# Peptides against a protein of PDB entry 6J07: the designs that were tried, part 108

Target 1, 107 residues: chain A of PDB entry 6J07
Amino acid sequence: GQRGWFCGSVSQDLRQFWVAEGGTISDPRAADFLFSCDASHPDTLRIYQSLDYIEDNATVFHAYYLSAVANAKIKNSVALGHFILPPACLQKEIRRKIGSFIWEQDQ

## One batch from the design tools (peptide; made by RFdiffusion4, then SolubleMPNN)

Design b2_p28_8_s1 (from b2_p28_8, 14 letters changed)
Fold by OpenDDE base, seed 1:
Structure b2_p28_8_s1 (fold): chain B 107 residues (1-107), chain A 28 residues (1-28)
Amino acid sequence: as target 1 above (107 residues)
Amino acid sequence: LDKEFKELAEKVSKDKNAPTDNTPSMKH
């Protein structure tokens, strides 16, 4: 099974979807995937400050990925890489280069 | 950059020995 950690910014609905699809919820150290809806949330900030993240052994993804998967008509059509959630300090530069993030476009 | 982000995601999955599927899976 897939193990996921969820920032407090992630809705219960998305967490439930993860579990319904066979995922489990774990602490960030054991998790295969780290999900957040807010790069500025204290939970997410702690991830960014962690040794694992600093050493490039961890990546945070925007939980909207799960919503996109849930609504996708074609299986595996949603690319996880498009939902990388970088620290707030990097988002402006990234947005300048590649445009608005997917989770921003639908809101 | 899009390609780079995808590669980063795949790398992280590999490093953490996580499934490479883009969707939640009951396989693991």
Scores: peptide ipSAE 0.025, ipTM 0.562, DockQ to the pose 0.066; fails the geometry check
Fold by OpenDDE base, seed 4:
Structure b2_p28_8_s1 (fold): chain B 107 residues (1-107), chain A 28 residues (1-28)
Amino acid sequence: as target 1 above (107 residues)
Amino acid sequence: LDKEFKELAEKVSKDKNAPTDNTPSMKH
């Protein structure tokens, strides 16, 4: 099984979906996946400040990934990598160079 | 910050242009 951590910005619906799919919820240190809907949320900021993240041993994903998975006709058609959630301070420049994030496109 | 930006930008860029990957297993 996979362990996930959820920022307080993530809805209970998405958390429940994770659990319904067989996932468990854990603290960030034990989690295999870190989900957030807000790079500026204090919970997410703590992740960005952690050594695991600084050392590139952790990645924060936008929880909208779970919504995309839930809505996908083909279960494996949603690329997790598209949902990497970088710190807010980097997002503007990333958008400039790469374009809007996928979760923003769907809004 | 510039280094971090570059690394993240490259990562995101690769991920966005990469083919769809498998949904990671959520079950134990």
Scores: peptide ipSAE 0.018, ipTM 0.544, DockQ to the pose 0.118; fails the geometry check
Fold by OpenDDE base, seed 3:
Structure b2_p28_8_s1 (fold): chain B 107 residues (1-107), chain A 28 residues (1-28)
Amino acid sequence: as target 1 above (107 residues)
Amino acid sequence: LDKEFKELAEKVSKDKNAPTDNTPSMKH
């Protein structure tokens, strides 16, 4: 099974989708996937400040990934790597070089 | 998204040893 942690910024609908697809919800330490919708949310900030994250042993993904998967005709066509949610301090530079994040494009 | 973005995204994912699953699994 897949264990996921969810920031408080993630909607209940996306959490329910995760569970409906066979996922379980766990604390960040036990989770295989860390999902957030807000890099500035206190829950997410705690992840960024953790030793696991600082040592590159943790990755935060934008929960919009789950929405994309849910709506994809071919589920494996959604690349998880496109949904890496970096700390806010890095986002401006990333946007400058690469463009808007995929979860921002539908706004 | 363009090729460059994909490459960067994949690189970051690999650098952090990110999970490769692209959909939730019913098998725990």
Scores: peptide ipSAE 0.025, ipTM 0.553, DockQ to the pose 0.078; fails the geometry check
Fold by OpenDDE base, seed 5:
Structure b2_p28_8_s1 (fold): chain B 107 residues (1-107), chain A 28 residues (1-28)
Amino acid sequence: as target 1 above (107 residues)
Amino acid sequence: LDKEFKELAEKVSKDKNAPTDNTPSMKH
């Protein structure tokens, strides 16, 4: 089983999709995957400030990944690595180097 | 802090451009 934590910024629809596909919901410490839709949300900020994240033992992913999986003709074609959600303070520099994030392109 | 931020940015950049073996399975 795969355990996921969800920021308050993530819709109930995406949470329900996660569960429907066999996932469970847990606290951040027990979670295998951390999902958020807003790097500036207080829930996500607490993750960034945690020791696990500071020590590079945790990664936050944009929950749009789940939407992409749901809509993909071939589910394995969606690469989770494309959905890493870095702290807001780093996003401008990242966009400069490698372009806009996938979740921003569909907005 | 600047060094750490740069390293994180580079890591994210690399991860964004490469498939990951940590992709969750959405199959039962």
Scores: peptide ipSAE 0.019, ipTM 0.540, DockQ to the pose 0.101

Design b2_p28_8_s2 (from b2_p28_8, 12 letters changed)
Fold by OpenDDE base, seed 3:
Structure b2_p28_8_s2 (fold): chain B 107 residues (1-107), chain A 28 residues (1-28)
Amino acid sequence: as target 1 above (107 residues)
Amino acid sequence: LDEFYKELAEKVSKDENAPTDNTPSMKH
């Protein structure tokens, strides 16, 4: 199955969508996917500070990915890679190179 | 998919918990 961890910043609706699509919710250690809507949220910060993340063994995704999937006519057309949520300290440079993140563009 | 996101995707694939598909599905 697809095991997901969710930061407290993620709405219940998105969590419910995950489950409705066959996903389960787990702690970060057991999760296959880590979702957050806020890189500065304490829950997410704990992930960034973990050894797994520091060693590039973990990736945090913006939960807006799930919203995009839910709204997509062709589900597999949504590229998960576009929803990587980096630490806040890196976001400015990333925006400089590629522009605003997808979740920011829809605002 | 621009070069930047291609690199990100490659990074994800190297993670221990790399995604197996692009969307949530009923598969486990």
Scores: peptide ipSAE 0.023, ipTM 0.561, DockQ to the pose 0.078; fails the geometry check
Fold by OpenDDE base, seed 4:
Structure b2_p28_8_s2 (fold): chain B 107 residues (1-107), chain A 28 residues (1-28)
Amino acid sequence: as target 1 above (107 residues)
Amino acid sequence: LDEFYKELAEKVSKDENAPTDNTPSMKH
């Protein structure tokens, strides 16, 4: 299955959904996907500060993706790319250019 | 605008993970 790391900001429910869908939970180094609900959480910040992330080898996704998948009629209709969670310092500029993030629109 | 779209697209294509000292999780 797919290996995922979860920031402490992610609910247990979403973690369980990941596992139910065939995923496993791993440490960030072994994970294929990094999920967070808070770009300012210390766990997520450690990712942003890592060499792999700085070199654009790592991507953090908002865990709301999993919720969207769970609620979607067609699982493949939810594009993971729409849920990239950038560092907080970049979010304002991104919103100005491309609009609010999906996880913000649904709230 | 185009620059940001490009950046996001590139990041999606790269799924390498960062070495961090977070709480240990299940081993594969």
Scores: peptide ipSAE 0.021, ipTM 0.548, DockQ to the pose 0.044; fails the geometry check
Fold by OpenDDE base, seed 2:
Structure b2_p28_8_s2 (fold): chain B 107 residues (1-107), chain A 28 residues (1-28)
Amino acid sequence: as target 1 above (107 residues)
Amino acid sequence: LDEFYKELAEKVSKDENAPTDNTPSMKH
């Protein structure tokens, strides 16, 4: 199993899915994966403000990835890399260049 | 499933994160 941290913006259903798949829930310090549904949530902002994140030693993923995996008919058809959740200010620039994020298209 | 987490691990390197909150660790 893997250790995951979840922002308060993530539903209990997605957390339960993580655990059901063999994962554990931890604090950000011990987590292998950081999940959030809101880049502006205080929990997520604290991640972005950490030295580890600033130094590119941490990555936040949109928790919708887990939903996509749960709903996928083809195993491993969902790419985690498409669900990187950057800070809000960077999101604006990214959308300007390449359009809306996947989670914005599906939700 | 072990396969699920293997896939995650292969897609991204494990990161070491700085302390940001006091969310407790949970198992099962």
Scores: peptide ipSAE 0.074, ipTM 0.605, DockQ to the pose 0.041
Fold by OpenDDE base, seed 1:
Structure b2_p28_8_s2 (fold): chain B 107 residues (1-107), chain A 28 residues (1-28)
Amino acid sequence: as target 1 above (107 residues)
Amino acid sequence: LDEFYKELAEKVSKDENAPTDNTPSMKH
């Protein structure tokens, strides 16, 4: 699908890129993809607290993925899995095991 | 483009099927 939900933390530029590439914007319940730039933003927190997320039926991705795709020189060079945005309570442990998130490295 | 989102969907599917110990979930 091409339906995306965006946290209020996501810039208008990234939203426009999504639409320019043929995507549509929807509410989180109907969305195929959930994007956020801040795990602590109230919009994102509501996702984490939703039944869909608790039951592992939803995944939140960092919207920086879209920027990476837009700037990629090689097709398929950007792995979506690297942009999973976990709740804040898990991020510290993940950084300990894997290192800093990609969106933190490029900033 | 439809191809863009098709590729995105494929990546999601692959990522969900890949082994990982960092699956995002609500920690209680």
Scores: peptide ipSAE 0.084, ipTM 0.590, DockQ to the pose 0.057; fails the geometry check

Design b2_p28_8_s3 (from b2_p28_8, 16 letters changed)
Fold by OpenDDE base, seed 3:
Structure b2_p28_8_s3 (fold): chain B 107 residues (1-107), chain A 28 residues (1-28)
Amino acid sequence: as target 1 above (107 residues)
Amino acid sequence: LNEYFEQLAKEVAKDKTAPTDNTPTMKH
């Protein structure tokens, strides 16, 4: 499915792209994909605090994934897994071990 | 923290179907 939830931190342009590609917008519980541009945004924090996320039944992705897809000649060449957005409290340590996030590299 | 990293690695390695891999269903 292409049901997506969007944090308030995500631009309207990215939301429009999602819809243009056949996606629909839903609440977090109904969504197949959760998109955010800010791990510290209240909307995203509520996701991190939810039972679904705590029980590892939910994953938040950085919405920059959609921008990367939009700019890619081959859409399936963009690896969704590289756009996992972890809680802010873990990002520093993750950067130390894995490196800077893709959305940070392109800035 | 370490457990989270392990889960993150699993998620990255997991073969997820990208949203754009789906056939677009236009709203009419």
Scores: peptide ipSAE 0.031, ipTM 0.598, DockQ to the pose 0.059
Fold by OpenDDE base, seed 1:
Structure b2_p28_8_s3 (fold): chain B 107 residues (1-107), chain A 28 residues (1-28)
Amino acid sequence: as target 1 above (107 residues)
Amino acid sequence: LNEYFEQLAKEVAKDKTAPTDNTPTMKH
């Protein structure tokens, strides 16, 4: 099964979508996927400070991925890699190289 | 997207399967 952890910044609707699609919700240590909508949220910051993340064994994704999947007209057209949510300290440099993040463009 | 971002995504998301991937897995 696919286990997901959700930051408190993620809406209940997106959590429900995850479950409706067959996912389960777990603590971050057991989760296969970590979702957040706010890199500055305390829950997400704790992930960035964890050994798993520091040792490059964990990745945080923006939960907007789930919304994009839900609204996609073409199956498998949404690339998970486009939704990596890096720490705030890295976002400026990333925007300089690749432009604004997808979740920022639709606001 | 440019090559830089694609490479970054591949590195950071190593061993990740998209949550909507229907490929059967032995992992729960």
Scores: peptide ipSAE 0.037, ipTM 0.583, DockQ to the pose 0.068
Fold by OpenDDE base, seed 4:
Structure b2_p28_8_s3 (fold): chain B 107 residues (1-107), chain A 28 residues (1-28)
Amino acid sequence: as target 1 above (107 residues)
Amino acid sequence: LNEYFEQLAKEVAKDKTAPTDNTPTMKH
């Protein structure tokens, strides 16, 4: 199973889904995937400030990815790349150039 | 900041291995 870290902003339901799908929960350093629902949450901010993240060795994904996967008819049809969660300071510019984030759509 | 944005754009465009994929490529 793959290891995931979860920001405190992520619900227990999504964490449980991760585990149900065979994932394990670990600290950020050991995690293969980092999930958050809030770029401004202190937990997520610590990730953004970490050396691993600064050196592009880590990526934070919006935990809504897991929800999308859970609701997908076809497994692996949800593109993880669409759920990259950038720091809040970059989000406005990204929205301007790329459009609204997928987790903000249909909301 | 601009460099970070550019990097992010590239990463978004990349086909990352999803956790739901059973690809063994991961941190050891």
Scores: peptide ipSAE 0.029, ipTM 0.606, DockQ to the pose 0.078
Fold by OpenDDE base, seed 5:
Structure b2_p28_8_s3 (fold): chain B 107 residues (1-107), chain A 28 residues (1-28)
Amino acid sequence: as target 1 above (107 residues)
Amino acid sequence: LNEYFEQLAKEVAKDKTAPTDNTPTMKH
């Protein structure tokens, strides 16, 4: 199975969905996927400060991805790449170039 | 917007598949 880590900013409902879909929950170092709903949350900040992330061996995704998957009519229609959650310092520049993130548009 | 994120995905999530995919995983 696939292992996921969840920031404290992620709702219990989304965590439960992950498990219901066959995922397991693990610590960040063991996780295959890192989910967060807040780039400024202390849990997420610790990820951004980790060597794995700094060395580009880790990626944080916005947990709204799971909600999008849950609501999708077509399997595999949700692109994971659209849910990359970069550090707050980079988000402003990204918004300048391409506009608001997908999770900001839907909520 | 989508085009940019696709490019970003190639750079940051190169080795990652969708979590909901039923792909084999290595055991540890």
Scores: peptide ipSAE 0.038, ipTM 0.601, DockQ to the pose 0.074

Design b2_p28_8_s4 (from b2_p28_8, 16 letters changed)
Fold by OpenDDE base, seed 3:
Structure b2_p28_8_s4 (fold): chain B 107 residues (1-107), chain A 28 residues (1-28)
Amino acid sequence: as target 1 above (107 residues)
Amino acid sequence: LNEEFEKLAKEVSKDKNAPTDTTPSMKH
């Protein structure tokens, strides 16, 4: 199965979708996937400050990924890698190089 | 921008072993 942790910034609807698709919800340490909608949310900041993240053993993904999956017509057409949510300190530079994040384009 | 995101995803994947293409699965 897939274990996911969710920042408080993630809606209940997206959490429910995760569970409906066979996922379970866990604490960050046990999670296979970490989802957030806000890099500045305290929950997410705690992840960025963790040793697991600092040691590159953790990745935070924007929960909009789940919405994209829910709306996808073709299975596996949504690349999770496009939804990596970096710390705020890196976002400006990333936007400069490759443009706005995919979750920002629909906002 | 998809190509650029893909490139970024690959780079991050190398560093953090992040999946680049996956969907939720009913299998645990």
Scores: peptide ipSAE 0.028, ipTM 0.551, DockQ to the pose 0.097; fails the geometry check
Fold by OpenDDE base, seed 2:
Structure b2_p28_8_s4 (fold): chain B 107 residues (1-107), chain A 28 residues (1-28)
Amino acid sequence: as target 1 above (107 residues)
Amino acid sequence: LNEEFEKLAKEVSKDKNAPTDTTPSMKH
């Protein structure tokens, strides 16, 4: 399916885009995709604290992925893997090793 | 785009981290 969960940090426009493209909105446990725009938002923090995430069975993606897809001229040119949103405590080290996140560059 | 989402969903639905998780683990 195309079930997505959205943190409260995600705009209504991006949610509407998801639905317009055939997606549905669900709770985190039922969702195939977890979207957030803020790793420090309480909703996202609850995901990071969940057993699914701790056991490496869940990934949070930055919702800017949807914006990138919407704006892409070439279908499938946007790689979801570039939009993994890790916990804030890990982001500094990741930036040190691989540079700024893609959503930080485009925003 | 709907097709893209469906494709991704098929890849991710079984294991949400399997196809895309390249984030370094810092857990000890």
Scores: peptide ipSAE 0.055, ipTM 0.581, DockQ to the pose 0.051; fails the geometry check
Fold by OpenDDE base, seed 4:
Order: structure tokens, then sequence, then C-alpha cells
Structure b2_p28_8_s4 (fold): chain B 107 residues (1-107), chain A 28 residues (1-28)
């Protein structure tokens, strides 16, 4: 199975969905996937400050991905890559160049 | 920082209707 870490910003519902789909919940070091709903949350900030992240060995994804998967009409139609959650300092420039993030568009 | 930005921008810029290229496997 796949191991996921969840920032405190992620709802219990999404965590439960992950588990229901066969995932397990772990600490960030053991996790295969890191989920957050807030790049400014202290939990997420700790990830961004970690060596694993700095060395590009870790990626934070917006947990809205799980919601999108749950609501998808076609299996495997939701690309995880669309839900990369960058640090807040990068988001402004990203929006400037390519527009709002998917999780913002659906709000 | 700029390099990281560009990398992330490319990922986020993908068409939301594009086929899934990365999904987590839930198999144990």
Amino acid sequence: as target 1 above (107 residues)
Amino acid sequence: LNEEFEKLAKEVSKDKNAPTDTTPSMKH
C-alpha cells in the first residue's frame, strides 16, 4: 500500500477517504505522498524546510486531489501533478504565469 | 528558486482535462 502524510489543515473526511481507498497514514519521513490544504500551515512549512523537500525528494500535494478523485466520473482522469502545492512564496508568480491553481478554480 | 518555480509551473500548467499521468497506488 501507499503511505500518506496529512497536514493538520486536511479534513478528517479526506484522510478517511485515503484510508478507505487502501492508503495508510504515516509520518512525513515514511510517507510516499504528502498532502496539505494550506502552504502556510506550520505542518506544511516544516515539510518545505526539510532536507527531503529541499533536495527535491519530496513533493507536497494539495489534498483537494483526493476530493477530485472521489468526484471523478472517469477513473484515472485526475492528474496528481495538477495538485502540486508549492510554497506560498512561489504561488504568486505561478498564478501570474499560468493562472489560478485547480483547487482555487473549483472554489 | 527560479528553477524550482519553472518546474512547478510546468506541472500546474497541464490541462486539467489531460489524462492522468501520476496517481497513487492504493495497493498494499
Scores: peptide ipSAE 0.020, ipTM 0.541, DockQ to the pose 0.148
Fold by OpenDDE base, seed 1:
Structure b2_p28_8_s4 (fold): chain B 107 residues (1-107), chain A 28 residues (1-28)
Amino acid sequence: as target 1 above (107 residues)
Amino acid sequence: LNEEFEKLAKEVSKDKNAPTDTTPSMKH
């Protein structure tokens, strides 16, 4: 299974789904995936401020990815790349260029 | 930064993933 770190903004249900699918929960340093539901949450901000992120060696994903996977008929039909969660300071410009984020469309 | 984001998104989106998929990773 893969190792995931979860921001405090992520619901327990999504965490439980991750574990149920064979994932484990770890600290950011050991994680294969970093999940958050809030780019402005202190936990996520600490990731953005880390050397790994600054040096472009880490990516934060919106945890809604897990919900999309859970609800998909084919579990591997969901593209993780659509769920990259950028810092809040970049989101407005990104929306202008490529449209609303996928997790916002399903709200 | 937005250009790099788009590039990264395309790279990561090459594969459709399940929670236990080994590719991609959090690290570039």
Scores: peptide ipSAE 0.021, ipTM 0.548, DockQ to the pose 0.161

## One batch from the design tools (peptide; made by RFdiffusion4, then SolubleMPNN)

Design b2_p29_1_s1 (from b2_p29_1, 11 letters changed)
Fold by OpenDDE base, seed 5:
Parts: C-alpha cells; sequence; structure tokens
Structure b2_p29_1_s1 (fold): chain B 107 residues (1-107), chain A 29 residues (1-29)
C-alpha cells in the first residue's frame, strides 16, 4: 500500500508531495510507511517504543527520501533502504560500519 | 519515461522495500 505516517518534524511540502504522488496519510498503526526527519522527536520516539517497532513489524524512514525522489536526475537512483532511520542509540555504530547516512551528506 | 510519482510508487512497493531492507540488514551483519 501507500499509506504514510509523518512525524511532526517533516515539512508540509514533503507531506504534500506524498499526497500529490498518490499517497494517503494515516495514523502510525495503519500506515505502510513511517517518515521522520528527527530520531529524537517525541513523535518518532513513540514509534520506537511501540510494540510494532520492537517486534520488527515497522520501519521508520528519513523523509529526505521523498526530497531525493522529487529531485532525482537519474531514474531509479534513490534506494529507500538507504533512508532507514534507526534510533539515535544505534546510529553511531551504524556509521562506524556503513558510513555517514545519506541525509547527512546533503545538508 | 516514468514520472517521479511512478518511481516513488515503485520504490515504495512491498517487494522493493523487502529487497532494500534485506540489503541494509545484510550490510549491518
Amino acid sequence: as target 1 above (107 residues)
Amino acid sequence: MKTKGTQLIEHLSKEELERLAGEFLLSLA
């Protein structure tokens, strides 16, 4: 599906892009995709502590993915998997193993 | 030529999400 939940940290422009491209907006429990721009935002923290997330039934993505898609010059060059937004407590270790997150490179 | 919306839908498909998520998890292993 294409139901999305958005943290309060996500701009209205990106939300509008989602809807304009055929997405709908729902509560996090019904959403197929969860978008956030801040792993420390209270909205996102509530997702991380939810049973759905703890049981690996939910994934949070950085909303910069939507911006990257909107501005992409090369077709299929934006991979959603590169925009997984893990809890802050895991990010340092992930950077050590994989490198800086893509949204950190374009800021 | 695919529109931005079409590309987004394809990238957000269940199959593509599962593939990309798998690649990410494998990279962390």
Scores: peptide ipSAE 0.030, ipTM 0.459, DockQ to the pose 0.100
Fold by OpenDDE base, seed 3:
Structure b2_p29_1_s1 (fold): chain B 107 residues (1-107), chain A 29 residues (1-29)
Amino acid sequence: as target 1 above (107 residues)
Amino acid sequence: MKTKGTQLIEHLSKEELERLAGEFLLSLA
């Protein structure tokens, strides 16, 4: 399904695009996809601290994925896996190994 | 060309998510 939860850090434009493309918006427990633009936002932190996330039943994605899909001029193909948004404590190590995240390259 | 909606649906499918997530994990070396 296309049930999505959105952190308060995500713009209404991206939320509207999600809905326009057939998605619905739900609370984190019911959501199939969790979107955020800020790993340090309180909403996102609550996800990282939840049992669902700790038990690996939840994945947070950077909402810029939706922007990339909405604008083909940004990217011809969008790899959702590259938009996984890990907790801030892991990001430095990831950048060291694979470089800056895609959403950071476009800002 | 595929529509934006088609691309979104395909990339959000379980199979495609697993493929793309795997690619991401492999990129971590």
Scores: peptide ipSAE 0.026, ipTM 0.455, DockQ to the pose 0.126
Fold by OpenDDE base, seed 1:
Structure b2_p29_1_s1 (fold): chain B 107 residues (1-107), chain A 29 residues (1-29)
Amino acid sequence: as target 1 above (107 residues)
Amino acid sequence: MKTKGTQLIEHLSKEELERLAGEFLLSLA
Protein backbone atom coordinates (compact mmCIF):
# COMPACT_ATOMS: atom_id res chain seq x y z
CA GLY B 1 0.00 0.00 0.00
CA GLN B 2 0.89 3.66 -0.34
CA ARG B 3 -0.86 5.19 2.66
CA GLY B 4 1.30 7.66 4.53
CA TRP B 5 1.16 9.63 7.76
CA PHE B 6 3.12 12.85 8.16
CA CYS B 7 4.49 14.48 11.26
CA GLY B 8 3.93 18.20 11.57
CA SER B 9 7.65 18.61 10.99
CA VAL B 10 7.26 17.59 7.34
CA SER B 11 6.79 20.37 4.79
CA GLN B 12 3.70 20.65 2.68
CA ASP B 13 5.86 20.32 -0.43
CA LEU B 14 6.97 16.83 0.55
CA ARG B 15 3.41 15.84 1.38
CA GLN B 16 2.30 17.06 -2.03
CA PHE B 17 5.08 15.09 -3.70
CA TRP B 18 3.90 11.95 -1.92
CA VAL B 19 0.39 12.46 -3.27
CA ALA B 20 1.67 13.33 -6.74
CA GLU B 21 3.55 10.01 -6.80
CA GLY B 22 0.35 8.12 -6.05
CA GLY B 23 0.37 8.09 -2.28
CA THR B 24 -2.50 8.88 0.04
CA ILE B 25 -2.48 10.53 3.45
CA SER B 26 -3.99 8.83 6.48
CA ASP B 27 -3.86 8.72 10.26
CA PRO B 28 -0.97 6.80 11.85
CA ARG B 29 -3.00 3.68 12.56
CA ALA B 30 -4.03 3.22 8.94
CA ALA B 31 -0.75 4.34 7.39
CA ASP B 32 1.72 1.99 5.77
CA PHE B 33 4.50 4.57 6.01
CA LEU B 34 5.16 7.11 8.75
CA PHE B 35 7.22 10.15 7.78
CA SER B 36 8.92 12.68 10.04
CA CYS B 37 11.76 15.19 9.88
CA ASP B 38 12.24 15.41 13.64
CA ALA B 39 12.47 12.52 16.09
CA SER B 40 11.86 14.99 18.91
CA HIS B 41 8.69 16.48 17.44
CA PRO B 42 5.63 15.82 19.63
CA ASP B 43 3.83 14.07 16.77
CA THR B 44 6.73 11.67 16.28
CA LEU B 45 7.17 11.10 20.00
CA ARG B 46 3.54 10.00 20.18
CA ILE B 47 4.30 7.40 17.52
CA TYR B 48 7.32 6.09 19.43
CA GLN B 49 5.16 5.79 22.54
CA SER B 50 2.34 3.95 20.77
CA LEU B 51 1.70 0.24 21.20
CA ASP B 52 2.05 -0.28 17.47
CA TYR B 53 5.61 1.03 17.54
CA ILE B 54 6.56 -0.68 20.79
CA GLU B 55 5.29 -3.97 19.41
CA ASP B 56 7.38 -3.46 16.25
CA ASN B 57 4.37 -3.02 14.00
CA ALA B 58 5.35 0.49 12.89
CA THR B 59 8.41 2.14 11.36
CA VAL B 60 9.16 5.85 11.16
CA PHE B 61 11.10 7.14 8.15
CA HIS B 62 12.81 10.46 7.65
CA ALA B 63 10.84 12.45 5.09
CA TYR B 64 14.08 13.47 3.37
CA TYR B 65 13.58 10.17 1.55
CA LEU B 66 10.94 11.92 -0.53
CA SER B 67 13.35 14.69 -1.47
CA ALA B 68 15.92 12.10 -2.49
CA VAL B 69 13.36 10.33 -4.67
CA ALA B 70 12.28 13.60 -6.26
CA ASN B 71 15.88 14.37 -7.22
CA ALA B 72 16.86 10.88 -8.33
CA LYS B 73 17.19 9.95 -11.98
CA ILE B 74 15.93 6.49 -11.10
CA LYS B 75 13.38 6.52 -8.30
CA ASN B 76 14.12 2.97 -7.17
CA SER B 77 17.77 3.86 -6.69
CA VAL B 78 16.86 5.50 -3.39
CA ALA B 79 16.91 2.97 -0.58
CA LEU B 80 14.05 3.64 1.83
CA GLY B 81 15.70 1.50 4.47
CA HIS B 82 18.50 4.03 4.78
CA PHE B 83 15.94 6.55 6.03
CA ILE B 84 14.67 4.76 9.12
CA LEU B 85 14.30 7.43 11.80
CA PRO B 86 14.95 6.03 15.28
CA PRO B 87 14.16 7.78 18.56
CA ALA B 88 16.56 10.59 19.39
CA CYS B 89 17.94 8.76 22.41
CA LEU B 90 19.29 6.00 20.15
CA GLN B 91 20.78 8.09 17.37
CA LYS B 92 24.20 8.64 18.95
CA GLU B 93 24.80 4.93 19.33
CA ILE B 94 23.53 4.21 15.84
CA ARG B 95 25.86 6.81 14.33
CA ARG B 96 28.75 5.21 16.19
CA LYS B 97 27.82 1.79 14.88
CA ILE B 98 26.86 2.38 11.26
CA GLY B 99 27.88 5.97 10.57
CA SER B 100 26.01 9.22 10.04
CA PHE B 101 22.45 9.11 8.78
CA ILE B 102 22.06 9.69 5.06
CA TRP B 103 20.03 12.87 5.58
CA GLU B 104 22.98 14.29 7.51
CA GLN B 105 25.44 13.68 4.67
CA ASP B 106 26.39 16.18 2.01
CA GLN B 107 26.42 14.61 -1.44
CA MET A 1 10.89 -9.15 25.15
CA LYS A 2 13.41 -6.53 24.08
CA THR A 3 12.08 -3.12 23.16
CA LYS A 4 12.26 -1.83 19.62
CA GLY A 5 14.95 0.60 20.69
CA THR A 6 17.11 -2.14 22.13
CA GLN A 7 16.71 -4.15 18.96
CA LEU A 8 17.85 -1.20 16.87
CA ILE A 9 21.00 -0.72 18.92
CA GLU A 10 21.87 -4.39 18.77
CA HIS A 11 20.91 -5.29 15.22
CA LEU A 12 20.93 -2.27 12.93
CA SER A 13 23.66 -2.33 10.32
CA LYS A 14 24.21 -0.98 6.84
CA GLU A 15 23.46 -4.41 5.45
CA GLU A 16 20.20 -4.67 7.34
CA LEU A 17 19.10 -1.24 6.17
CA GLU A 18 19.77 -2.26 2.58
CA ARG A 19 17.74 -5.42 3.03
CA LEU A 20 14.83 -3.48 4.48
CA ALA A 21 15.09 -0.96 1.66
CA GLY A 22 14.35 -3.65 -0.87
CA GLU A 23 11.32 -4.89 1.00
CA PHE A 24 9.90 -1.43 1.50
CA LEU A 25 10.36 -0.45 -2.14
CA LEU A 26 8.40 -3.50 -3.20
CA SER A 27 5.60 -2.44 -0.89
CA LEU A 28 5.41 0.89 -2.70
CA ALA A 29 4.87 -0.79 -6.08
Scores: peptide ipSAE 0.033, ipTM 0.500, DockQ to the pose 0.109
Fold by OpenDDE base, seed 4:
Structure b2_p29_1_s1 (fold): chain B 107 residues (1-107), chain A 29 residues (1-29)
Amino acid sequence: as target 1 above (107 residues)
Amino acid sequence: MKTKGTQLIEHLSKEELERLAGEFLLSLA
């Protein structure tokens, strides 16, 4: 499905893009996809602390994915898997292993 | 040619998500 939850850190423009592309907005429990722009935002932290997340039944994605899709050329593709947003405490180690996150590379 | 919406749908599909998430997890191993 295309039910998405959005952290308060995500702009209204990206939310609107999600809806325009056929998505719906729901609460975190009903959402198929969870979007955030800030792993330290209280909304996102609550997700990380939820049972669904702890039990690997939820994944948080950086909402920059939506921006990348919106800006992508037709010939280009944007891989959602590159936009997994892990808790801040894990990001340093992840950067060490796989490099800087995509949303950081263009900044 | 794929529309942006089509791209989004494809990349948000369960199968694609599982594939990409799996690759990410493997990269962390």
Scores: peptide ipSAE 0.028, ipTM 0.457, DockQ to the pose 0.103

